# Ledger of designs, part 57: peptides against a protein of PDB entry 5HDT

Target 1, 163 residues: chain A of PDB entry 5HDT
Amino acid sequence: MVVKTFMDMDQDSEEEKELYLNLALHLASDFFLKHPDKDVRLLVACCLADIFRIYAPEAPYTSPDKLKDIFMFITRQLKGLEDTKSPQFNRYFYLLENIAWVKSYNICFELEDSNEIFTQLYRTLFSVINNGHNQKVHMHMVDLMSSIICEGDTVSQELLDTV
Target 2, 163 residues: chain A of PDB entry 5HDT as posed
Amino acid sequence: MVVKTFMDMDQDSEEEKELYLNLALHLASDFFLKHPDKDVRLLVACCLADIFRIYAPEAPHTSPDKLKDIFMFITRQLKGLEDTKSPQFNRYFYLLENIAWVKSYNICFELEDSNEIFTQLYRTLFSVINNGHNQKVHMHMVDLMSSIICEGDTVSQELLDTV

## One batch from the design tools (peptide; made by RFdiffusion4, then SolubleMPNN)

Design b2_p16_3_s2 (from b2_p16_3, 9 letters changed)
Fold by OpenDDE base, seed 3:
Structure b2_p16_3_s2 (fold): chain B 163 residues (1-163), chain A 16 residues (1-16)
Amino acid sequence: as target 1 above (163 residues)
Amino acid sequence: MSLLERKTLKKSFAKP
């Protein structure tokens, strides 16, 4: 199972990282990012998050357009955090925990459209925050947002209006 | 302990 392969992999797994590099690149293809099945897209997002984790601090994706697509894709998946009773909530939590811990969105500072990405991220997070979320969920959301604000040098007016 | 907490994270994308 591809999802389990990346989930179980550590940053020190050099031989495996080399072996599965092409698979990591393939998982970012439009076939997976635009997959019609919502559950498949969530699994893809988790894999991508793990790929960022495993290969940190060097993401294997080099195209700015591809990186933008990936982070916009991950952002869209975070909408699933809204329903705490969903059977897939634990996977959404995993996704949130991962990107907050690894600080994968910090890659976006190198992108021309960083403000657009961050704006969509913040809008998404604020739209899904609700009373059903426990302290850990809130903590990861805050950690994710605060890390971007702290490390960023410029913020668009649109993002400021969202915050 | 979550799955990620059991992982060793030596590297991140945080700016130094």
Scores: peptide ipSAE 0.489, ipTM 0.897, DockQ to the pose 0.820
Fold by OpenDDE base, seed 4:
Structure b2_p16_3_s2 (fold): chain B 163 residues (1-163), chain A 16 residues (1-16)
Amino acid sequence: as target 1 above (163 residues)
Amino acid sequence: MSLLERKTLKKSFAKP
């Protein structure tokens, strides 16, 4: 299983990182990002999050447009965090935990459309946060947002208004 | 403890 392959991989697994690099690139294709199945998209998002984790601090995706697509895609998946009773919630949690821990969105500071990405991220997070979330979920959400605020040189007015 | 909590993260995308 592709999901397990990347999930089990560590950052120092150099041989495996090289072996699965092409797969990592393939998973970011439009075929997967625009897959009609919601559960598949979630799995793809988790894989992408793991790919960022594994290859940190150098993402294997070199195209700024592709990176934007990926982060906008991941952001859309985070909407699934709103339902804490969903059978897929644990995977949404994994996604959140990963991106917060790895600080993968910080890649976006190098992108021209960083403000758009961050704005959508913050809007999404604030839209899904609710009292049903446990402390860990809240912590990861705060960590994710704080990392961007603290490391960012500039923040759009829209983002500031959202916060 | 989650799977990620058991892993080590030596590298991140945080600024140095």
Scores: peptide ipSAE 0.488, ipTM 0.896, DockQ to the pose 0.837
Fold by OpenDDE base, seed 1:
Structure b2_p16_3_s2 (fold): chain B 163 residues (1-163), chain A 16 residues (1-16)
Amino acid sequence: as target 1 above (163 residues)
Amino acid sequence: MSLLERKTLKKSFAKP
């Protein structure tokens, strides 16, 4: 299973990172990002989050357009956090925890459309926040948003108005 | 229990 391969991989697994680099690139293709199955898209998002984790601080994706597509894709998956009773909630939690922990969205500061990405992220997070979420979920959401606010020097007024 | 608790994070995308 591809998901397990990247999930079990550590940042210092240099030989494995090299071996699975082409697979990592393939997972970011439109075929997977636009897959018709919602559960498959969630698994893809988790894999991409793990890929950012294990390759940090240098993501294997070098195209600005591809990076934008990936983060917009991940942002759309975070909508699944709205239903805490979903059988897939643990994977949505994993996705949130990972991107907050690794600070993967900080890659977007170097992208031309960073403000669009951050705006969509914040809108999505605020749209799914509810009282059914435990303290850890709230903590990760706050950590994710705070990291961008504190480390960013080009945060748009639109984003600030959303917060 | 977090699935990532067993992992270590030595590198991130945070600014130095």
Scores: peptide ipSAE 0.500, ipTM 0.903, DockQ to the pose 0.832
Fold by OpenDDE base, seed 5:
Structure b2_p16_3_s2 (fold): chain B 163 residues (1-163), chain A 16 residues (1-16)
Amino acid sequence: as target 1 above (163 residues)
Amino acid sequence: MSLLERKTLKKSFAKP
């Protein structure tokens, strides 16, 4: 299983990182990002999050357009956090935990459309936050948003009003 | 405990 391969991989697994680099690039293709099955898209998002984790601080995706597509894609998947009773909730939690821990969205500061990406992220997070979420979920959401605010040089008024 | 809690993060995308 491809998802398990990247999930089990560590940041210092240099030989494996080299071996699976082409697979990592392939997983960001439109075939996977636009897959019709929502459960498959969630698995893809988790895999991409793990790819960012293991290749940090240098993501293998070099195209700004591709990076934007990936983060907009991941942001869309976070909508699934709304239903805490979903059988897939633990996988959504894994996605949130990963991106908050690795600070993957900080890659977006190098993109021209960073403001758009961050705005969509914040809107999505606030749209899914509810009292059914446990403390860990809330903590990861806060960590994710706070890290971006603290490291950002400029933040739009619209984004500030959202926070 | 999640799988990530069992791992050590040596590198991140946070600015230095």
Scores: peptide ipSAE 0.500, ipTM 0.902, DockQ to the pose 0.828

Design b2_p16_3_s3 (from b2_p16_3, 8 letters changed)
Fold by OpenDDE base, seed 2:
Structure b2_p16_3_s3 (fold): chain B 163 residues (1-163), chain A 16 residues (1-16)
Amino acid sequence: as target 1 above (163 residues)
Amino acid sequence: MSLLEKKTLKKSFSKP
């Protein structure tokens, strides 16, 4: 299981990081990002989140376009947080927890389309936030958004007005 | 307990 491989890996697993680098790159292909199965896309998102975690602070994806695609993809998956009773909610939680903890979206500050990415992220989060979420979910959402605001010097007023 | 709670995060994408 590819997902388990990256999930079990930690940041100091240098040998494994080198070994699975090509697999990490392959997982960001359109085949996976545009996979027709929603559950597969969620697993891919979690795997990508783990890849960011493992390789932090240097993402293995060097193409700005690819990075944009990945974060837009992850953002779309976060919509799944809306249904707290979904069988896959724990996986969505894992995704949220990961990206909030690792601050993966901070990579986007280096991207030309950062404002677009952050806008979509905020819109998505605000669309799914509800009182049915437990404290941890709320905290991760807040952490994710606040980190971007606090660390971002490139956040435009336009972005803030859009949110 | 989430699986991430068992992990150690030494590095992040946070700005210094």
Scores: peptide ipSAE 0.458, ipTM 0.893, DockQ to the pose 0.826
Fold by OpenDDE base, seed 4:
Structure b2_p16_3_s3 (fold): chain B 163 residues (1-163), chain A 16 residues (1-16)
Amino acid sequence: as target 1 above (163 residues)
Amino acid sequence: MSLLEKKTLKKSFSKP
């Protein structure tokens, strides 16, 4: 299973990282990002998060447009955090935990459309936050948002208004 | 403990 392959991989697994690099690139294709199945998209998002993790601090995706697509895609998947009783919540949690821990969205600072990405991220996070979330979920959300605010050189007014 | 908590993160995308 592709999901398990990247999930089990560590940052120092150089041989595996080289072996699966082409697969990592393939997973960011429009076929997967625009897959009609919601559960498939979630799995893809988790894989992408793991890819950012294991290849940090160098993402294998070199196209700014592709990076934007990926992060907008991941942001859309985070909407699934709203329902803590969903059978897929654990995977949504994994996604959140990963991107917060790895600080993968910080890649977006180098993108021209960073403000758009961050704005959508914050709007999404605030839209899904609810009292059903445990402390860990809240912590990861705060960590994710805080990293962007603290490490960002500039933040759009729209993002500031959202916060 | 989650799977990620068991892993070691030596590198991230945080600014130095």
Scores: peptide ipSAE 0.455, ipTM 0.890, DockQ to the pose 0.845
Fold by OpenDDE base, seed 1:
Structure b2_p16_3_s3 (fold): chain B 163 residues (1-163), chain A 16 residues (1-16)
Amino acid sequence: as target 1 above (163 residues)
Amino acid sequence: MSLLEKKTLKKSFSKP
């Protein structure tokens, strides 16, 4: 199982990282990012989050356009956090926890369209946050947003208006 | 229980 492979992998697993590099690249293809099954897209997002974790601080994706697609894709998956009673909520939580912990969105600072990515992220987070979320979910959301504000050299006016 | 709590994170994408 691909999901388990990356989930179980550690940052210091150099031989495994080399072995599965091509698989990591393949998971970012349009075939997976535009997969018709919502649950499959969630699993793909979790894998991508783990890939960023494993390969930090150097993501295996070098194309700015591909990186933008990935982060816009991950952002769209975070909408699933809205329903705390959904069967897949734990995987949405895993996704949120991972990206907050690893600070993977900080890669976007080097992208030309960083403002668009961050704006969509913040809009998504504020659209799904609700009183049904436990303290850990709130903490991860705050950590994710705070990291971008604190470490960013520039924050767009549109992003500031969203906050 | 978090699946990531058992993992060790030594590197992140945080700025130096």
Scores: peptide ipSAE 0.456, ipTM 0.893, DockQ to the pose 0.834
Fold by OpenDDE base, seed 3:
Structure b2_p16_3_s3 (fold): chain B 163 residues (1-163), chain A 16 residues (1-16)
Amino acid sequence: as target 1 above (163 residues)
Amino acid sequence: MSLLEKKTLKKSFSKP
């Protein structure tokens, strides 16, 4: 299974990283990003998060438009965090934990539309926060947002209004 | 819950 392949891979797995590079590129295609099944999209998001983890600090995606699509896609998946009782919540948690730990959204600072991406991320995170979330979920959300604020140069007024 | 606990993270996208 592709999901398990990237999940089990480490950053120092150089031979495997080379072997599965083309698969990593293929997983970012519109076919997967626009897949009609929400569970498939979640799995794709987890794979993409693992791909960023494995290939850090150099993402294999070089197109600014593709990177924007990927992060907007991941942001949309984070909406699933709102339902703590969902059977898929553990995967949503994995996604959040991964992107917070790896700081993958920091790639967006190099993108022209970084403010749009960060605004959507913050809006999404604040929209899904609820009393059902444990301390670890809150910690990862704070870590994710604080990293962007601390390492960013400027933020839009829209983002400031969201915070 | 920590699915990444067993993973090593030597590199990140954090700025120096």
Scores: peptide ipSAE 0.455, ipTM 0.897, DockQ to the pose 0.831

Design b2_p16_3_s4 (from b2_p16_3, 9 letters changed)
Fold by OpenDDE base, seed 2:
Structure b2_p16_3_s4 (fold): chain B 163 residues (1-163), chain A 16 residues (1-16)
Amino acid sequence: as target 1 above (163 residues)
Amino acid sequence: MSLLEKKVLKKSFARP
């Protein structure tokens, strides 16, 4: 129900955005980020991606530490893109499509640990990218990585070594 | 067709 609520919401749904703000904040709690069920964590990631989409350009999460946790969490979920035969692949695709389109990771430029986050993102993407992915998957992966590189003003040596 | 294809994205986190 929660996943559908945010998935169906638009950026101009001001009344709903205000109504569900506390729910959005709750979804970023450790209870959900560390949920023992892998499928639940994926749904949480998709929901968080939708929350970023809906509230863009202002994420409702104000804590830098929380934002870091969220993006590290989302990054871990992206590993699921490696198995195109998974019954959950479409959800992983949705996650990738969303974060690439919304450019949600660009929030990380304001974070102290941005280089760590981007490094983990690139390592993850390069670990799962393969010729078995369709053109759209490749496009979103490239868009995601390229946008960060092009819009970034500082890149650590570790990140450069990863790319 | 993905669900996002039906959505309108007027704002993003892209830098100006």
Scores: peptide ipSAE 0.531, ipTM 0.909, DockQ to the pose 0.823
Fold by OpenDDE base, seed 1:
Structure b2_p16_3_s4 (fold): chain B 163 residues (1-163), chain A 16 residues (1-16)
Amino acid sequence: as target 1 above (163 residues)
Amino acid sequence: MSLLEKKVLKKSFARP
């Protein structure tokens, strides 16, 4: 299973990282990002999050357009956090925990459309936050948003209106 | 439940 392959991999697994590099690139293709199955898209997002984790601090994706597509894609998956009773909630939690921990969205500071990405992220997070979320979910959401605010040198007016 | 707590993170994308 592809999901398990990247999930079990560590940052110092240099030989495996080299071996699965092409698979990592393939997972970011439009075929997977636009897959018709919602559960498949969630699994893809988790894989991408793990890929950012294990390859940090240098993501294998070099195209700015591709990076934008990936982060917009991951952001859309975070909408699934709204239903805490969903059978897939644990995977949505995994996605949130990972991106908050690894600070993967900080890659977006180098992108021309960073403000668009961050705006959509914040809008999504605030739209799904509810009283059903436990303390850990809230903590990761706060960590994710705070990291971007604290480390960013510019914030769009649209993002400021959201916060 | 956390699947990442058992893993070690030495590197991140935090700005230096």
Scores: peptide ipSAE 0.531, ipTM 0.914, DockQ to the pose 0.807
Fold by OpenDDE base, seed 4:
Structure b2_p16_3_s4 (fold): chain B 163 residues (1-163), chain A 16 residues (1-16)
Amino acid sequence: as target 1 above (163 residues)
Amino acid sequence: MSLLEKKVLKKSFARP
């Protein structure tokens, strides 16, 4: 299983990282990012998060446009955090935990459309946060947002208004 | 709670 392959991989697994690099690139294709199945998209997002994790600090995706697509895609998946009772919530949690821990969105600082990405991220997070979330979920959300605020040189007024 | 708890993160995308 592709999901397990990247989930089980560590950052120092150099041989595996090389072996599965092409798969990592393939998973970012439009076929997967625009897959009609919501559960598949979630799995893809988790894989992408793991890919960022294991290849940090150098993401294998070199195209700025592709990176934007990926982060906008991941952001859309985070909407699933709103339902804490969903059977897929644990995977949404995994996604959130991963991107917060790895600080993968910080890649976006080098992108021209960083403000758009961050704005959508913050809007999404604030739209899904609720009292049903446990402390860890809240912590990861705060960590994710704080990392961007603290490390960012500039933040759009729109993003500031969202915060 | 999470599968990542047992993982080791030596590198991140945090700015130096």
Scores: peptide ipSAE 0.535, ipTM 0.912, DockQ to the pose 0.826
Fold by OpenDDE base, seed 3:
Structure b2_p16_3_s4 (fold): chain B 163 residues (1-163), chain A 16 residues (1-16)
Amino acid sequence: as target 1 above (163 residues)
Amino acid sequence: MSLLEKKVLKKSFARP
């Protein structure tokens, strides 16, 4: 199972990282990012988050356009955090925990459309925050947003209006 | 609820 392969992999797994590098690149293809099944897209997002974790600080994706697509894709998946009673909530939590911990969105600072990506991220997070979320969920959301604000040098007016 | 608790994170994308 591809999802389990990346989930179980560590940053020190050099032989496995080399072995599965092409698979990591393949998982970012439009076939997976635009997959019609919502649950498949969530699994893909988790895999991508794990790929960022495993290969940090060097993401295997080199195209700015591809990186933008990936982070916009991950952002869209975070909408699933809204329903705390969903059977897939644990996977959404995993996604949130991962990206907050690894600080994968910090890659976006090097992208031309960083403000667009961050704006959509913040809008998404604020749209899904609700009273059903426990302290850990809130903590990860705050960690994710604060790390971007603290490390960023510029913030668009649109993002400021969102915050 | 922490699927990453057992993972080791030596590297991140945080700016130095």
Scores: peptide ipSAE 0.530, ipTM 0.914, DockQ to the pose 0.828

Design b2_p16_4_s1 (from b2_p16_4, 6 letters changed)
Fold by OpenDDE base, seed 4:
Structure b2_p16_4_s1 (fold): chain B 163 residues (1-163), chain A 16 residues (1-16)
Amino acid sequence: as target 1 above (163 residues)
Amino acid sequence: SYTPDMKKIEEAKKKR
């Protein structure tokens, strides 16, 4: 229910955005980010991705530490893209496509630890990419990485070494 | 559906 709610929410529905703001904040709590069930974590990641989409260009999460935790969390979930035959792959695809097209990670440029976040993202993507992925998956992975490179003012040497 | 609404995503992209 929560997943569908955020998926169908319009960015221009200010009343709904206000109504679900507390829920959005709650979904970023340690309870959800550190949930022991990987399928639950995936659902949480998808919801967070939708929240970033809905509240773009801003995010309801004002704490830099919280934002870092969220994106590191999302990055960890992307490891699930490795198994293309998993019953959860379509949801991983949703996550990937969403964050790629929305350019969700671009908010991280304002964070002090942006290089760490981007480095982990790139390492994760390169670790899971395989020949079983279709062209769309590859495209989203490339788009996600290239958007960060193209829109970033500076790229760390560590990130360059990863690419 | 496990696929996002591309229209909504594009709108978000434009706002950033």
Scores: peptide ipSAE 0.026, ipTM 0.674, DockQ to the pose 0.105
Fold by OpenDDE base, seed 5:
Structure b2_p16_4_s1 (fold): chain B 163 residues (1-163), chain A 16 residues (1-16)
Amino acid sequence: as target 1 above (163 residues)
Amino acid sequence: SYTPDMKKIEEAKKKR
């Protein structure tokens, strides 16, 4: 697999790359991550997921602490998957589908606190999984969790116990 | 309805 930096990725123009970069940095600010409106936070999470998709396999964030904050933030939004009848469920589904197929969380293996992030993700997913979810939702949840186990050379016993 | 973007997602994965 050819590894490319975000600066070498195919974008419509250099100005567009700069636009996405500026937007990515701005969306990760406390103003958005701590926004008081739950629906706004969900939209922000979807946008952040799109940023990870656009800049895969890299991320425009250079701070490990910021990356941790972002993934902990995204994880908190996944709790909204619990209500399958919510008007916002389609957006929660998009978030789940995106991060599962992109394998966005795999960038966390480079972080010191990866075990904390993965543990919180697994706890969140298992807390919301229910029989009301269709097969597609279940498959995305399983794919998300399995990809982390598969890529991880060392998985803590604590994380395994959450499964 | 859902708004999947599987083509773009797969393209992003190939960059890794």
Scores: peptide ipSAE 0.026, ipTM 0.676, DockQ to the pose 0.076; fails the geometry check
Fold by OpenDDE base, seed 2:
Structure b2_p16_4_s1 (fold): chain B 163 residues (1-163), chain A 16 residues (1-16)
Amino acid sequence: as target 1 above (163 residues)
Amino acid sequence: SYTPDMKKIEEAKKKR
């Protein structure tokens, strides 16, 4: 129900956004980010992606440390894209498509550790990309990486080495 | 269901 709630929420519904703000904040807690169940973590990641979509261009998470934790967490979940035959692949696809189109990671440019986050993202994407992925998956991966490079004023050498 | 809603995503993109 939590997942469905955020998926169906309109980004311009201020009353609803305020109502579910506390829930959004709780979903970013260590309890959920470090949940032992892999499927739960995927659901949490999808919810977080939706939260970024709904609250764009500003995230409800104001702490730089928390934002870093969230994006590192989302990045780790993207490893699940490797198995295209997994029952959970559709959710991984949703996660990828969402963060790519919304350009969620662009929030990280405000963080001191942005280069670390982007580096981990690129490493993860290159790690899971394979010939079994359809054109849409490839497109979203490329779009996600290209958007960060294109909109970044400066790209660190470490990030360039990752690409 | 986790079918992406492209309409909502596109709207979010426009805010950035």
Scores: peptide ipSAE 0.024, ipTM 0.667, DockQ to the pose 0.104
Fold by OpenDDE base, seed 3:
Structure b2_p16_4_s1 (fold): chain B 163 residues (1-163), chain A 16 residues (1-16)
Amino acid sequence: as target 1 above (163 residues)
Amino acid sequence: SYTPDMKKIEEAKKKR
């Protein structure tokens, strides 16, 4: 299973990272990012989050456009956090926890459209956050947003106004 | 089971 493979991989396992590089690249293809099944898209997002964890602080994706597509894709998946009673909520939680702790979005600071990516992330999080979420979910959401504000030297006023 | 390994996440955080 692809998900298990990336979850169990260590960051210092250079030989394994090289072995699965092609798989990591294929998971970011339009075939997966635009897959019609929402459960498949969620699994893809979790795998991508694991890839960012394993290859941190770098990413195997060299194209700025591809990186933008990936993070916009991950952002769209976070909408699933709204329904806490969903059978898939545990995977949405995993996605949120992973990207928050790893600070995966911080790689976007090198992108020209970083402000657009961060704005969409904030809008999405504020649209799904509600009183039904427990303290852990709220903490991860706050950590995710705060890390971007604190580490960003070129955060736009528009983004600040959204917060 | 889809439980994250928090140790691995912490190691990733250190690389940032």
Scores: peptide ipSAE 0.026, ipTM 0.677, DockQ to the pose 0.101

